# Designs tried in a protein design run: peptides against a protein of PDB entry 1MQS. Part 43

Target 1, 223 residues: chain A of PDB entry 1MQS
Amino acid sequence: ILKMLFLNKDLNNNDNITTITDDIFNQQEIIWKVLILDIKSTATISSVLRVNDLLKAGITVHSLIKQDRSPLPDVPAIYFVSPTKENIDIIVNDLKSDKYSEFYINFTSSLPRNLLEDLAQQVSITGKSDKIKQVYDQYLDFIVTEPELFSLEISNAYLTLNDPKTTEEEITGLCANIADGLFNTVLTINSIPIIRAAKGGPAEIIAEKLGTKLRDFVINTNS

## One batch from the design tools (peptide; made by RFdiffusion4, then SolubleMPNN)

Design b2_p13_8_s3 (from b2_p13_8, 9 letters changed)
Fold by OpenDDE base, seed 4:
Structure b2_p13_8_s3 (fold): chain B 223 residues (1-223), chain A 13 residues (1-13)
Amino acid sequence: as target 1 above (223 residues)
Amino acid sequence: MVIKDLTQELKSL
């Protein structure tokens, strides 16, 4: 998150948020920027960062993407939002209207190819692709409630997994989503966990899926 | 944090 707020510059990982923000604040020229969030990313940001942290990162204004926002044509904008068509359309509209000087787009999770293409197409039509400085997948599919606890914030996950009326397909789908979220979390934390799950249920399915994803990732990154 | 930079990919499309 901090890296994003500093326009994805390399930050020293060994320092706490305060140290990083202080060091950057003291040593580097602060680039003032707007932070555009959605509901999900707001929860994520709020769980990890304090208002003062945002200020130290040069965030002067933060707003929800769906809110009416005043134009700040001389101010760069950081988008940290879910990879949805709705959000893409809003970003493009903001681009069309020259709402900000520069656009740093950070999606909270992997951007599907079709949406990337849609974004590209729409941006191309605007003729303002030069204003898009960055597009990143952040893979932050979790909300941090405390340093050692996080939530994927999947609605009704427990109910769905434990409802006898839930179909196998629904369970499998949900397990896949959970595994994706966990995978992204693991990658974000940069630590490979020991996976423990109860046998004979959804937890095992999730564990297997996650394990596979992690193995595949390790293989692909080491090749 | 794992970040995938899609900037160039976007602009190449």
Scores: peptide ipSAE 0.342, ipTM 0.896, DockQ to the pose 0.729
Fold by OpenDDE base, seed 3:
Structure b2_p13_8_s3 (fold): chain B 223 residues (1-223), chain A 13 residues (1-13)
Amino acid sequence: as target 1 above (223 residues)
Amino acid sequence: MVIKDLTQELKSL
């Protein structure tokens, strides 16, 4: 999330949010921008970031995508919204109306090919593709409910992992999905955790997979 | 799933 707020620049993931925002605030000229959210992304942002964090990231105003928003043609905009036809149409309409100077689009989950093509076609028709500076596809597969607790919102995960009829392939696949979700959580929070899991069960499998992902990430980031 | 940059893909369509 912080990476998104800084226009997807590389950040040191070994530091906490406060350290990163302080360093950037002190070292670089802040680019003031607007943040456009939907209901889902608002909940995510609110659970992870404080208002002061947004301000330090240069977010002057944040609004819901479905709200009537005043034009700010000299201000760049960051969209962090679900990949839906409705949101795409709104973004394109904002583009047509020159609502903002630049468009940094971040989808909260995987963008289907048909919607990507639709977006591309509509943007092409406007003749303003140059204003689209970034399009990123993200996967928000977690919800933070409390500072110490979050959920990946995977339906029937416990039942699937404990059902004797579940195949090894299904268990492995589910554990991989859980590990991916945890990995994304780590990246979002920008803190590498100490992993603790019960031995002899799915939790250990997940912990091992997550550990591998984190090690690979650290290696790739340092390269 | 890892964050992907789709900017160039969008512009190539």
Scores: peptide ipSAE 0.383, ipTM 0.905, DockQ to the pose 0.425
Fold by OpenDDE base, seed 2:
Structure b2_p13_8_s3 (fold): chain B 223 residues (1-223), chain A 13 residues (1-13)
Amino acid sequence: as target 1 above (223 residues)
Amino acid sequence: MVIKDLTQELKSL
């Protein structure tokens, strides 16, 4: 999330959210941006970041994508929204209307090929592709419900993992998705956790996958 | 977790 708020620039991963925001605030000129969210991403952001964190990241205004928003033609916009046809159409309409100076688009999950092509086609028609500075898709779908408890909001995860009819491939796939969600959570919090999981089940698989991802990340960032 | 940069791909379509 913080990386996204700083236009996907590399951040020093050794500091907590507060330290990162403070350091950036003190060392660099803040680029003021608008943050456009949907209901899902609002819940995600609100669970992890405080208003002060957004401000320190240079977010001057945040709004829902479906809300009527005033034009800010001199201000860059960060979209953090679900990869849906509706959201794509709204983004394109905002582009057509020159609502913002620059567009940094971050989808909350993988963008299907058909929607990417649709976005590309619509953007091409506008002739304003130069205003689109970034398009990212990422798996970032979690809600912190309590200080020590959060959910990835994966439907029927428990049922799927415990159904004897579920194949090993399906379990492995779901565990990978869960591990990705946890990894994103760790990156957002900017704290390497001690991982504890029950042995002999899906939790162990998830823990191993997460551990591998974290190790790989640490190695790649220090390289 | 693969955050994919689709910027160039989008512009190439």
Scores: peptide ipSAE 0.354, ipTM 0.899, DockQ to the pose 0.436; fails the geometry check
Fold by OpenDDE base, seed 5:
Structure b2_p13_8_s3 (fold): chain B 223 residues (1-223), chain A 13 residues (1-13)
Amino acid sequence: as target 1 above (223 residues)
Amino acid sequence: MVIKDLTQELKSL
């Protein structure tokens, strides 16, 4: 999320959110941006970041995508919204109306190919594709309910993982998805965790997958 | 699922 707020630039991940924001605030000229959210992403952002954190990241205004928003044609916009047709249409409408100077689009989950194509087609029609600076997806949503507890909000995960009728392939797939979610969460909170998981079950699989992802990330980042 | 940059892909469509 922080990376997104800084236009997906590489952040020095060695520091906590506060340190990163402070360092960036102190060392770099703040680019003021508008943050456009939906209900789901609002919950995600609110669970992880405080208003002051957003401010330090250069977010001057944050609004819901479905709300009427004032045009700020000289201000870049960060969208962090669900990959839905409705949201895409709104973004395109905002593009058409020159509501913002630049568009940094971040979808909270994977953007389906059909929606990507739809977005591309609509953007092409506007002739304003140059204003779209970034399109990212798979910023998996998570909700931090407590400082030490969060949820990926994966429906029926427990049931699926514990149902004897669930295939190994399904379990493996779900574990991979969970690991991806956890990985994104780790990146979002900018803290490398010590992974602890129960042995002999899905948790171990998830932990191993997550560990691999983190190791690969660290290696690639330090490389 | 890793964060993907779809910017170029979008522009290529």
Scores: peptide ipSAE 0.378, ipTM 0.903, DockQ to the pose 0.437; fails the geometry check

Design b2_p13_8_s4 (from b2_p13_8, 8 letters changed)
Fold by OpenDDE base, seed 5:
Order: C-alpha cells, then structure tokens, then sequence
Structure b2_p13_8_s4 (fold): chain B 223 residues (1-223), chain A 13 residues (1-13)
C-alpha cells in the first residue's frame, strides 16, 4: 500500500510505516497527490494507515470514486479501486475531463482481461493515454482488522462452511477461493507463514490448498 | 508477482 502511495517506487519494507514515511518525507520531495478510493479500499487503507501516514505520503485529498470530485488538473491522482466496469468508466471519464494531471491506477484485485481490454479501448479513444502513468493490479484480497488479524471479506463464509446443506462441491469451491485470497495476502505482505489449521474441517482443506499454492510458487520462483 | 504492472500491456492494446 505504501508503495502505491509513493507511485510504486521501491521502498524498504523492513521498516515500519512510520519509519518509512519519515524517511521518505525527510529524504525526498513530497509529491502531493489525490487518492481515489472505493468502499472496499477505504476500509483497507483505514485499517492499515493513519491519516498522518497519508499526509506523509503526500496524499492531500482522498475521496470516493463515486463521489463528485473537484478537478485538480495539476495534481496527480492515485486510484486504488476495485477492478469493475463502473470504476473503469469513471476513471476514463476523469481522464477525458482532465480531472488530474497524471493517473496512477491501482486495482485492488486481479483485473480481468476483458476489463483490461475495455480500459485500453476507452483510453485509446480519449487520446490521452500518456496521462496514464501506471496501471497496477495489486491483488489485495484482505482487510486488516487488527495487527495480527485480517479478513478476506468473503460474504457468509462461516455460514456456508457450517451449513449442513452446503454441498461438498460448494465447500471445496469456497475453500479454493479462500486459499486464493490467503495466498495473495501472504504474497502481498511478503511473509511466508507457518500454516496452522484445525483438523477435520474446512480449515484443513484451506490449509492444504494454501500450502500447495505456496509450495508451487516457491518452486516456480526458485527455478 | 502480487503486484503486476499492466501499464505497457494496456498501452499496447
């Protein structure tokens, strides 16, 4: 997240947020930016960063993407929003209207190919592709609730997993989705976890799937 | 990678 706020420049991730922001604040000229969020990303940002962190990162204003926003044609904008058609259309509209000087687009999760193509097409039509400086897929599938507790925000996961009417196929599918989210989370926080799960239930299934994904990733990365 | 740069890909489409 901090990397995003600093326009995806490499940061020393070994330091805490305060140290990172202080170091950058002291060593680099702050580029003031607008941060555009949606509901989900707002929750994410709020869970991880303090207002002072945003300020130190050069975020002068933050707003929801669906809210009316004043044009700041001389200010770069960071979008941190869900990869949806609606958000893409809004971004393109902002681009068309020259609402900001530069566009740094960070999608909170994987951008489907079709949406990428749609974005590309719309941007092409505007003739203002040069204003789009970055398009990143963040794969951020978690909300931090506490320093050592996070949620994937999968609706009704507990109910689904514990409902006796839920089919094994549905459980397996959900477990796969959870494992994917956890995998992305693990990679996002750049930490290799020791996986602990209760035995004999969905948690074990998830743990196994996650373990496999991590192992495969490590093998592929090291090969 | 978790963070994928799609900038060039976008512009190439």
Amino acid sequence: as target 1 above (223 residues)
Amino acid sequence: PVIKDLTEELKSL
Scores: peptide ipSAE 0.429, ipTM 0.917, DockQ to the pose 0.588
Fold by OpenDDE base, seed 4:
Structure b2_p13_8_s4 (fold): chain B 223 residues (1-223), chain A 13 residues (1-13)
Amino acid sequence: as target 1 above (223 residues)
Amino acid sequence: PVIKDLTEELKSL
C-alpha cells in the first residue's frame, strides 16, 4: 500500500512506515496527490494507515470514486479501487474531463482481460492515454476483514520482552516465535492480514518478521 | 497473487 502511495517506487522494506514516510518527507520533494477509493479499499486503507500517514505520503485529499469530486487538473490522482466495469467507466470519465493531471490506477484485485481491453479501448478513444502513468492490479491478495483481537497464549511474553535483563537474542527469538504463531494463524484462517504494529518496540519486530513470512509464502504459492 | 504492472499492456492494446 505504501508503495502505491509513493507511485510504486521501490521502498526499503526494512523500514517501518514512519521511517519510510519520514525519509521520503525529509529527503524528497513530496508529490501531492489525490487518493480515490471505493468502499472496499477504504476499509483496507483505514485499517492500515492513519490520516497522518496519508498526509506524509503526500495525499492531500481522499474521496470515494462514486462521489462527486471537484476537478484538480494540476494534481495527480491515485486510484485504488476494485476492478469493476463501473469503476473503469468512472475513471475514463475522469480522464475525459481532465479531472486530474496524471492517473495512477491500482486495482485491488486482478483485472480480468475483458475489463483490461475495455479500459484500453475507452482510453484510446479519449486520446489521453499519456495521462495514464501506471496501471497495477492484485494489490490486495488478501480478504480485508475487520481487525480481530486474539492471543497466541505465549507464556511470559510480556515479562520477557520488558525485562531489562533479557538479551537481544532472547527478544529476537521470542519475536520469531510470535511471528511464527501469527503466520500459522493466518494460514489457518486462510486470510492474509494487513499488519499493524506499534513502532519502536517488539511489535514492530514481529510485524516485520510476519510480513516477510507472508510475502515469502505468497510468492511461493503463486509460483 | 503478485502485483502486476499492466501499464504497457494497456497501452499496447
Scores: peptide ipSAE 0.420, ipTM 0.910, DockQ to the pose 0.381; fails the geometry check
Fold by OpenDDE base, seed 2:
Structure b2_p13_8_s4 (fold): chain B 223 residues (1-223), chain A 13 residues (1-13)
Amino acid sequence: as target 1 above (223 residues)
Amino acid sequence: PVIKDLTEELKSL
């Protein structure tokens, strides 16, 4: 999330959210931006970041994508929204109306190929593709319900993992998805966790996958 | 990487 708020620039991953925001605030000129969210991404952002964190990241205003928003033609916009046809149409409409100076689009989950093509086609028709600076798919699909408890909102995960009819391949696939979600959570909070899991079940598989992802990430960022 | 940059792909379409 912080990376997104800083226009996907590389951040020093060894610091907590507060240290990163403080360092950037003190060392670099703040680029003021508008943050555009939907209901799902609002819950995600609100669970991880405080208002002060957003301000330090240069977010002047945040709004829901479906809300009637005032034009800010000299201000860049960050979209952090679900990959839906409705959201794509709204983004394109905002582009057509020159609502913002630049568009940084971040989808919360996987963007289907058909929607990517639709977005591309609509943007092409506007002739304003130069205003689109970034399009990212970030797979940030989690909600922190309590300070030490969060959910990835994966439908029927418990049932699938505990159904004796579920194949090992299906379990492995689901565990990989869960590990991806947890990995994104770690990146969001910018803290390397101590991983603990029950032995002999899916939790162990998830823990191993997450551990591997974290190790690979640390190695690649220090390279 | 979990995060994918689709910017160039979008502009190429």
Scores: peptide ipSAE 0.450, ipTM 0.924, DockQ to the pose 0.470
Fold by OpenDDE base, seed 3:
Structure b2_p13_8_s4 (fold): chain B 223 residues (1-223), chain A 13 residues (1-13)
Amino acid sequence: as target 1 above (223 residues)
Amino acid sequence: PVIKDLTEELKSL
């Protein structure tokens, strides 16, 4: 997230947020930006960063993408929003209307190919592709609730896993989804954890799946 | 990688 706020420059993730922001603030001139969010990304940002952190990152103002926003044609914008057709249309409209000087687009999850093509087509029609400086997609499948606790926000996961009517295939599928979310979390924090799980239940299944994914990743990155 | 740069891909379409 901090990397995004600094226009995806390399940051040392081992330092505290305060240390990172202080170091950057002292080393280079702050580029003032607007931050455009949706409901989901607002929750994500609010759970990880304080208002003062945003200010130190050069965020002068933040708004919801669906809100009517005043034009700031001389200010670069960071979008951090879900990869939806609705959000893409709004971004393109903002581009067409010269709402901001530069566009740094960060999708909160993987952008489907069809939506990428749609975005490309619409941007091409505007003739303003030069204003799009960055397009990133991410895998933010988790919400940080506390520094030591986070949630994948999977609806009814506990109920599904404990319902005797749930099939083995459904349990396996859900455990795979959870493991994927945890894997993405591990990659985001850039640290391989020690995995601990209760034995004899879904937690063990998830731990095994996650362990396999991590091992495969390490092998593939070292090859 | 969890984060992908799609900038050049977008502009090539």
Scores: peptide ipSAE 0.427, ipTM 0.915, DockQ to the pose 0.546

## One batch from the design tools (peptide; made by RFdiffusion4, then SolubleMPNN)

Design b2_p14_1_s1 (from b2_p14_1, 7 letters changed)
Fold by OpenDDE base, seed 4:
Structure b2_p14_1_s1 (fold): chain B 223 residues (1-223), chain A 14 residues (1-14)
Amino acid sequence: as target 1 above (223 residues)
Amino acid sequence: TLNFNPIKKLELPL
């Protein structure tokens, strides 16, 4: 998250949030930015950072993507939002309106190729592609409650997975969502875990899906 | 609640 707030510059990983923010805040040139969030990413940010931490990271204003926002044409914007068509359309509209000076787009999870192509196409039509400085998949689609504890914020997951009335399709879909969230978490932690799951249940399905995603990612990043 | 232990073990209590 801090890396994103500092425009994805390399931060010394060994420092506590406070040390990083203090060190950067003490650096003479804070780039002031607007942070654009959605409901989901607001929860993610709020779970890790306080308003004061955002200020120390150079965030002057944070706003919801769907709310009416005043133009700040001289201020760069960081978008940290869900990878949805709606959010893409809003970002493009903000680009068209010159709402901000620069656009640093960060999706909470992987942006599907079709949506990336849509974004690229819409941006190309605007003729303002130069204002888009970054597009990143941040893989931050979870809430951190404690340093060693996170939540995917999937309501009733346990109940759904264990309810005999739940369809196989619903289970499979939910397992996919859980696996996606875990994948994002693993990528964020930058450490591939040993996955242990009970056999014959949803845990195995999740483990398999997650394992596949991780393998595919490792193959694609090492190629 | 998923506990991530530093031993790089993800245990799925499902």
Scores: peptide ipSAE 0.042, ipTM 0.550, DockQ to the pose 0.033
Fold by OpenDDE base, seed 3:
Structure b2_p14_1_s1 (fold): chain B 223 residues (1-223), chain A 14 residues (1-14)
Amino acid sequence: as target 1 above (223 residues)
Amino acid sequence: TLNFNPIKKLELPL
């Protein structure tokens, strides 16, 4: 998260957020930025950073992507939002309106290829592609509740998985979402997990999906 | 040490 707030520059891996922010604050002129979030990413940021940490990272203002935001044409913007068509359309609209000087786009999870192509196409039509400075997948689609505990914040997951009225398609879809969230968490922790799941239920489906994602990732990164 | 840099920079197909 801090790396993202510093425009994905390499930061010295100091263990303490305060030390990192103080070191950067002392070494470089603070670049003031706007941080644009959605509901989900707001919860993620709030779980690990304090208001003072945002300020030290040069975040002058933070706002929700769906809220009316005043133009700041001389200020760079960091987007940290879910990879959705709606958010892409809003970002492109902000680009069209010259709402900010530069656009640093960060998705909370992997942006599907079709949405990447849509973003690229829309940006190309605007003629303002030069303002898009970065596009990143951050894999930060979870909330840290405690140092050793996290939540995917999926509403009614337990009920949906255990309701006899839930369709197989709904279960499969939910399992995919859970697997995506776990994948993001694993990547963030930077540790290969041992996956254990009960057989014959949603847990097995999730484990299989997660295992596939991890294998695919390893193959693609070693290639 | 699999240096898993999980952060992926995306290239816009412009």
Scores: peptide ipSAE 0.130, ipTM 0.716, DockQ to the pose 0.688
Fold by OpenDDE base, seed 1:
Structure b2_p14_1_s1 (fold): chain B 223 residues (1-223), chain A 14 residues (1-14)
Amino acid sequence: as target 1 above (223 residues)
Amino acid sequence: TLNFNPIKKLELPL
């Protein structure tokens, strides 16, 4: 998250949040930025950072992407939002209206190829592609509640997975979503997990999907 | 040590 707030520059990973923010605040000219969030990413950021930490990272204002926002044409914007068509359309509209000076776009999870192509096409039509400085997949779609505990914040997951009226398709879909969230978490922690799951139920499906994603990622990164 | 750098810079197919 801090790396993203500092425009994806390399930060020395050995320091706590306070040390990193204090050192950067004291040593470098602060580039003031706007942070644009959605409901999900707001929860993610709030689980790790306080308002004072955002300020120390050069975030002068933070707002929801769906909120009416005043133009700040001389201020760069960091978007940290879910990879949805709706969010892409809003970003493109903000670009068209010259709402900010520069656009640093970060998605909370992997942007599908079709949405990447849609974003590129819409940006191309605006003639303002030079204002798009960065586009990143951040893989930050989870909430940290305690140092050794995280949540995917999926409502009614337990009920859905244990309701005998739930269809196999619904279970499979939810298991895929859970596996995606776990995958993002594993990548962020940068450690291969030991997966323990009960056999013969949704937990096994999730474990299998997660295992496949991790294997595919390792193969693609080492190639 | 699998250096999982999960952060992926995306290039716009402009």
Scores: peptide ipSAE 0.138, ipTM 0.723, DockQ to the pose 0.698
Fold by OpenDDE base, seed 2:
Structure b2_p14_1_s1 (fold): chain B 223 residues (1-223), chain A 14 residues (1-14)
Amino acid sequence: as target 1 above (223 residues)
Amino acid sequence: TLNFNPIKKLELPL
């Protein structure tokens, strides 16, 4: 998250949030930015950062993407939003209107190829592609509750997985969503864990899906 | 580069 707020520059990961923000605040010229969130990403940010941390990261204003936002044509914007068609359209509209000076787009999870193509096409039509400085998939679709505990914010997951009335399709779909969230978490931690799951249930399905995603990612990043 | 840390376990209690 801090890396994103500092325009995806490398940060020394060994320091706590306060140390990182204080060091950067003291050593570098603060680039003031607008942070644009959705409901989901707001929860993510709020789980790990305080308002003062945002300020120290150079976030002068944070707003919801769907809110009416005043133009700040001389201020760069960081978008940290869900990879949806709606959010893409809003970003493109903001680009068309010159709402900000620069656009640093960060999606909370993997942007599907069709949406990436749509974004690229729409941006190309505007003739303002030079203002799009970054497009990142941040893999930040979870809530940090404690240093050793996180939540995927999936409502009734346990109930759904253990209800005998739940269909196999529903279970499989939910397991896929859980695996995606875990994948994002693992990537954020930057360490691949040993996965342990009970056999013969949803845990195994999740473990297999997650394992596949991690293997595929490692193969793609080492190439 | 993702580091494989054998000390870290992800247990799925489901």
Scores: peptide ipSAE 0.044, ipTM 0.560, DockQ to the pose 0.064

Design b2_p14_1_s2 (from b2_p14_1, 7 letters changed)
Fold by OpenDDE base, seed 2:
Structure b2_p14_1_s2 (fold): chain B 223 residues (1-223), chain A 14 residues (1-14)
Amino acid sequence: as target 1 above (223 residues)
Amino acid sequence: SLNFNPIKKLELPL
């Protein structure tokens, strides 16, 4: 998240958000930016960062993507929103209207290829592709509720996994979704944890899926 | 670069 707020520049790996923001604030020129969020990303940001952290990151204004926003043509914008057709269309409209000086687009999860192609096509038609500085997928499909606890915000996961009427296919599908969320969380934290799960249940399935994803990722990044 | 040192424990309470 902090990397995104600093336009995806490499930050010194300090464990303390406050220390990172203070160090950057003192060492670098603050680039003032607008942060554009949706409902989901607002919850994510609010769970991890304080208002003061946003300010120290150079966020002068934060707004919802669907909200009527005043143009700030001399100010760069960071979008951190869900990868949806609706959000893409809004971003493109903001680009067309020269609402901001530069556009740093970050999606809260993986952007499907068809939507990436749609974004690229629409941006190309505007003739303003030079204003799109970055497009990133973020691995932030989680909310931190406490220092040692986070939520994937999957509704009724426990009920579904423990309902005897739930099919094996449904359980497997849900476990895959949970594993994906955990994988994204691990990548965001940038530390591979020791995974502990009870044997013989959904937790084991999730642990195995997550382990496989992590191993595959490590192999692909070291190659 | 991912830090491969397992500093944290992930417990799945399911």
Scores: peptide ipSAE 0.043, ipTM 0.607, DockQ to the pose 0.065
Fold by OpenDDE base, seed 5:
Structure b2_p14_1_s2 (fold): chain B 223 residues (1-223), chain A 14 residues (1-14)
Amino acid sequence: as target 1 above (223 residues)
Amino acid sequence: SLNFNPIKKLELPL
């Protein structure tokens, strides 16, 4: 929970809540943010954190997702809510209305694939996907932070990769296109990253293709 | 020449 409140930055796990909050408060400029909860997550937060802990974490305002909330277009928002269609629709509506500057979405439990696809589709239609900086659940971890954020401008990539009707050839072709885009991005930035991908899925295919391209490039440029 | 930065990570969320 504390990690979530600090935008999922690496925190020293060996410190108690008080030590973590005090150290961050003293060493770094506090980032003020809004916390959006539902009934279930409110109970969870209240069981672990005190009101003073929220303030030390930079939470200036906390509200229920179903409540009328005033726009704060210059303030980042943390959502910590149940993975439901209703909550997704509200988040997307908040995105459409530019209610906050940035969106850090944390689901209280695993987000079903159909709901993830729905979220992705709705966000894509808005043209404001760049405002969604993080999506977390029990199994999903997206971190997109500017200026390290970039788009490959590939339409419906996620939907295509997750559609059971998509053929192996289509998946392989799309993975190749993604790898090419990433390769061009790496060359533009002029920095070779360590590539990490989940095993057993399209991400691994992309990682392998990209890794090969980068290795070949380095060999050819040093020769 | 590309610089290798071992601290920089590219995470594929797919």
Scores: peptide ipSAE 0.042, ipTM 0.605, DockQ to the pose 0.097
Fold by OpenDDE base, seed 4:
Structure b2_p14_1_s2 (fold): chain B 223 residues (1-223), chain A 14 residues (1-14)
Amino acid sequence: as target 1 above (223 residues)
Amino acid sequence: SLNFNPIKKLELPL
């Protein structure tokens, strides 16, 4: 998250948030930025950072993407939002209106190729592609409540997975969503865990899906 | 980026 707030510059991850922000604040001129969030990313940011931390990171104002926002044409914007068509359309509209000087787009999870292509196409049509400085998948579709505790914020996941009335399709879909969230978590922490799951249930499905994703990622990254 | 303690084991109690 801090890396994103500092326009994805390399940070020393061994330091705590305060040390990082203080060091950067002392060593570099702070670039003031607008932070645009959605409901999900707001929860993520709020779970990890305080308002003062945002200020130290150069965030002058933060707003919801769906809110009417005043133009700040001389201020760069960081978008940290879910990879949805709706959010893409809003970003493109903001680009069209010259709402900000520069656009640093960070999606909370992996952006599907079709949506990336849609974004690229729409941006191309605007003729303002030069204002798009970054597009990143941050893999932060989870809430960090504690350094060692996180939540995927999937409502009623346990109940749904254990309800005898839940269809196989629903279970499979939910397991996929959970696996995606866990995958993103693993990528965020840059540590591949040993996965333990009970056999014969949703946990196994999730473990298998996650394992596959991780293996594929490792293979693709090492190639 | 966040400073997480390394997750060595992921237990899925589902």
Scores: peptide ipSAE 0.048, ipTM 0.574, DockQ to the pose 0.037
Fold by OpenDDE base, seed 1:
Structure b2_p14_1_s2 (fold): chain B 223 residues (1-223), chain A 14 residues (1-14)
Amino acid sequence: as target 1 above (223 residues)
Amino acid sequence: SLNFNPIKKLELPL
């Protein structure tokens, strides 16, 4: 939850909420944002955070998704809501109306594929996909930053894979980690994609590892 | 159970 409030940046999970918020407050300029909740997520947030904690996290105001909300076109918004068609439609309407500057969408539970596709389709029609900075499922190890783009949030992956000083063992290890993340993504989506990767580089290694994992999984699930 | 229909393309740009 705290990670979400800081736009899903990596946080040191070993510290208590107060220590984390104080450290971030002291180290970084606070980005003020709106928090949009539903009834269920309000209960979740209230169980973990106090109002003062929200303020320390840069939440200037919070509202229910179904409430009438004033436009704040210069303020980013964090949505933390249930994965429902109704909530998706409201978010899309908020996007259409330029209600906020940026949209960070976090679903409280697993987002079904059909709803993800619906969201992506509606967003594409608006022509404002650039305003959606994140779509995150709390049960996923990845963040969708665009309808067709997601991140595993692995720090320095590109640099490591392209540094000539990186050892083959390090590359292989990183590729395995990436493949694991992609595998989890595929399982979450519950659909096996066609994998495309450039030949002769790390992408091919990842594709091969992922392919093997998927094949093994299919064999094991059919047994 | 996974849907084995490849309905999407996973592009690895690295």
Scores: peptide ipSAE 0.048, ipTM 0.626, DockQ to the pose 0.062

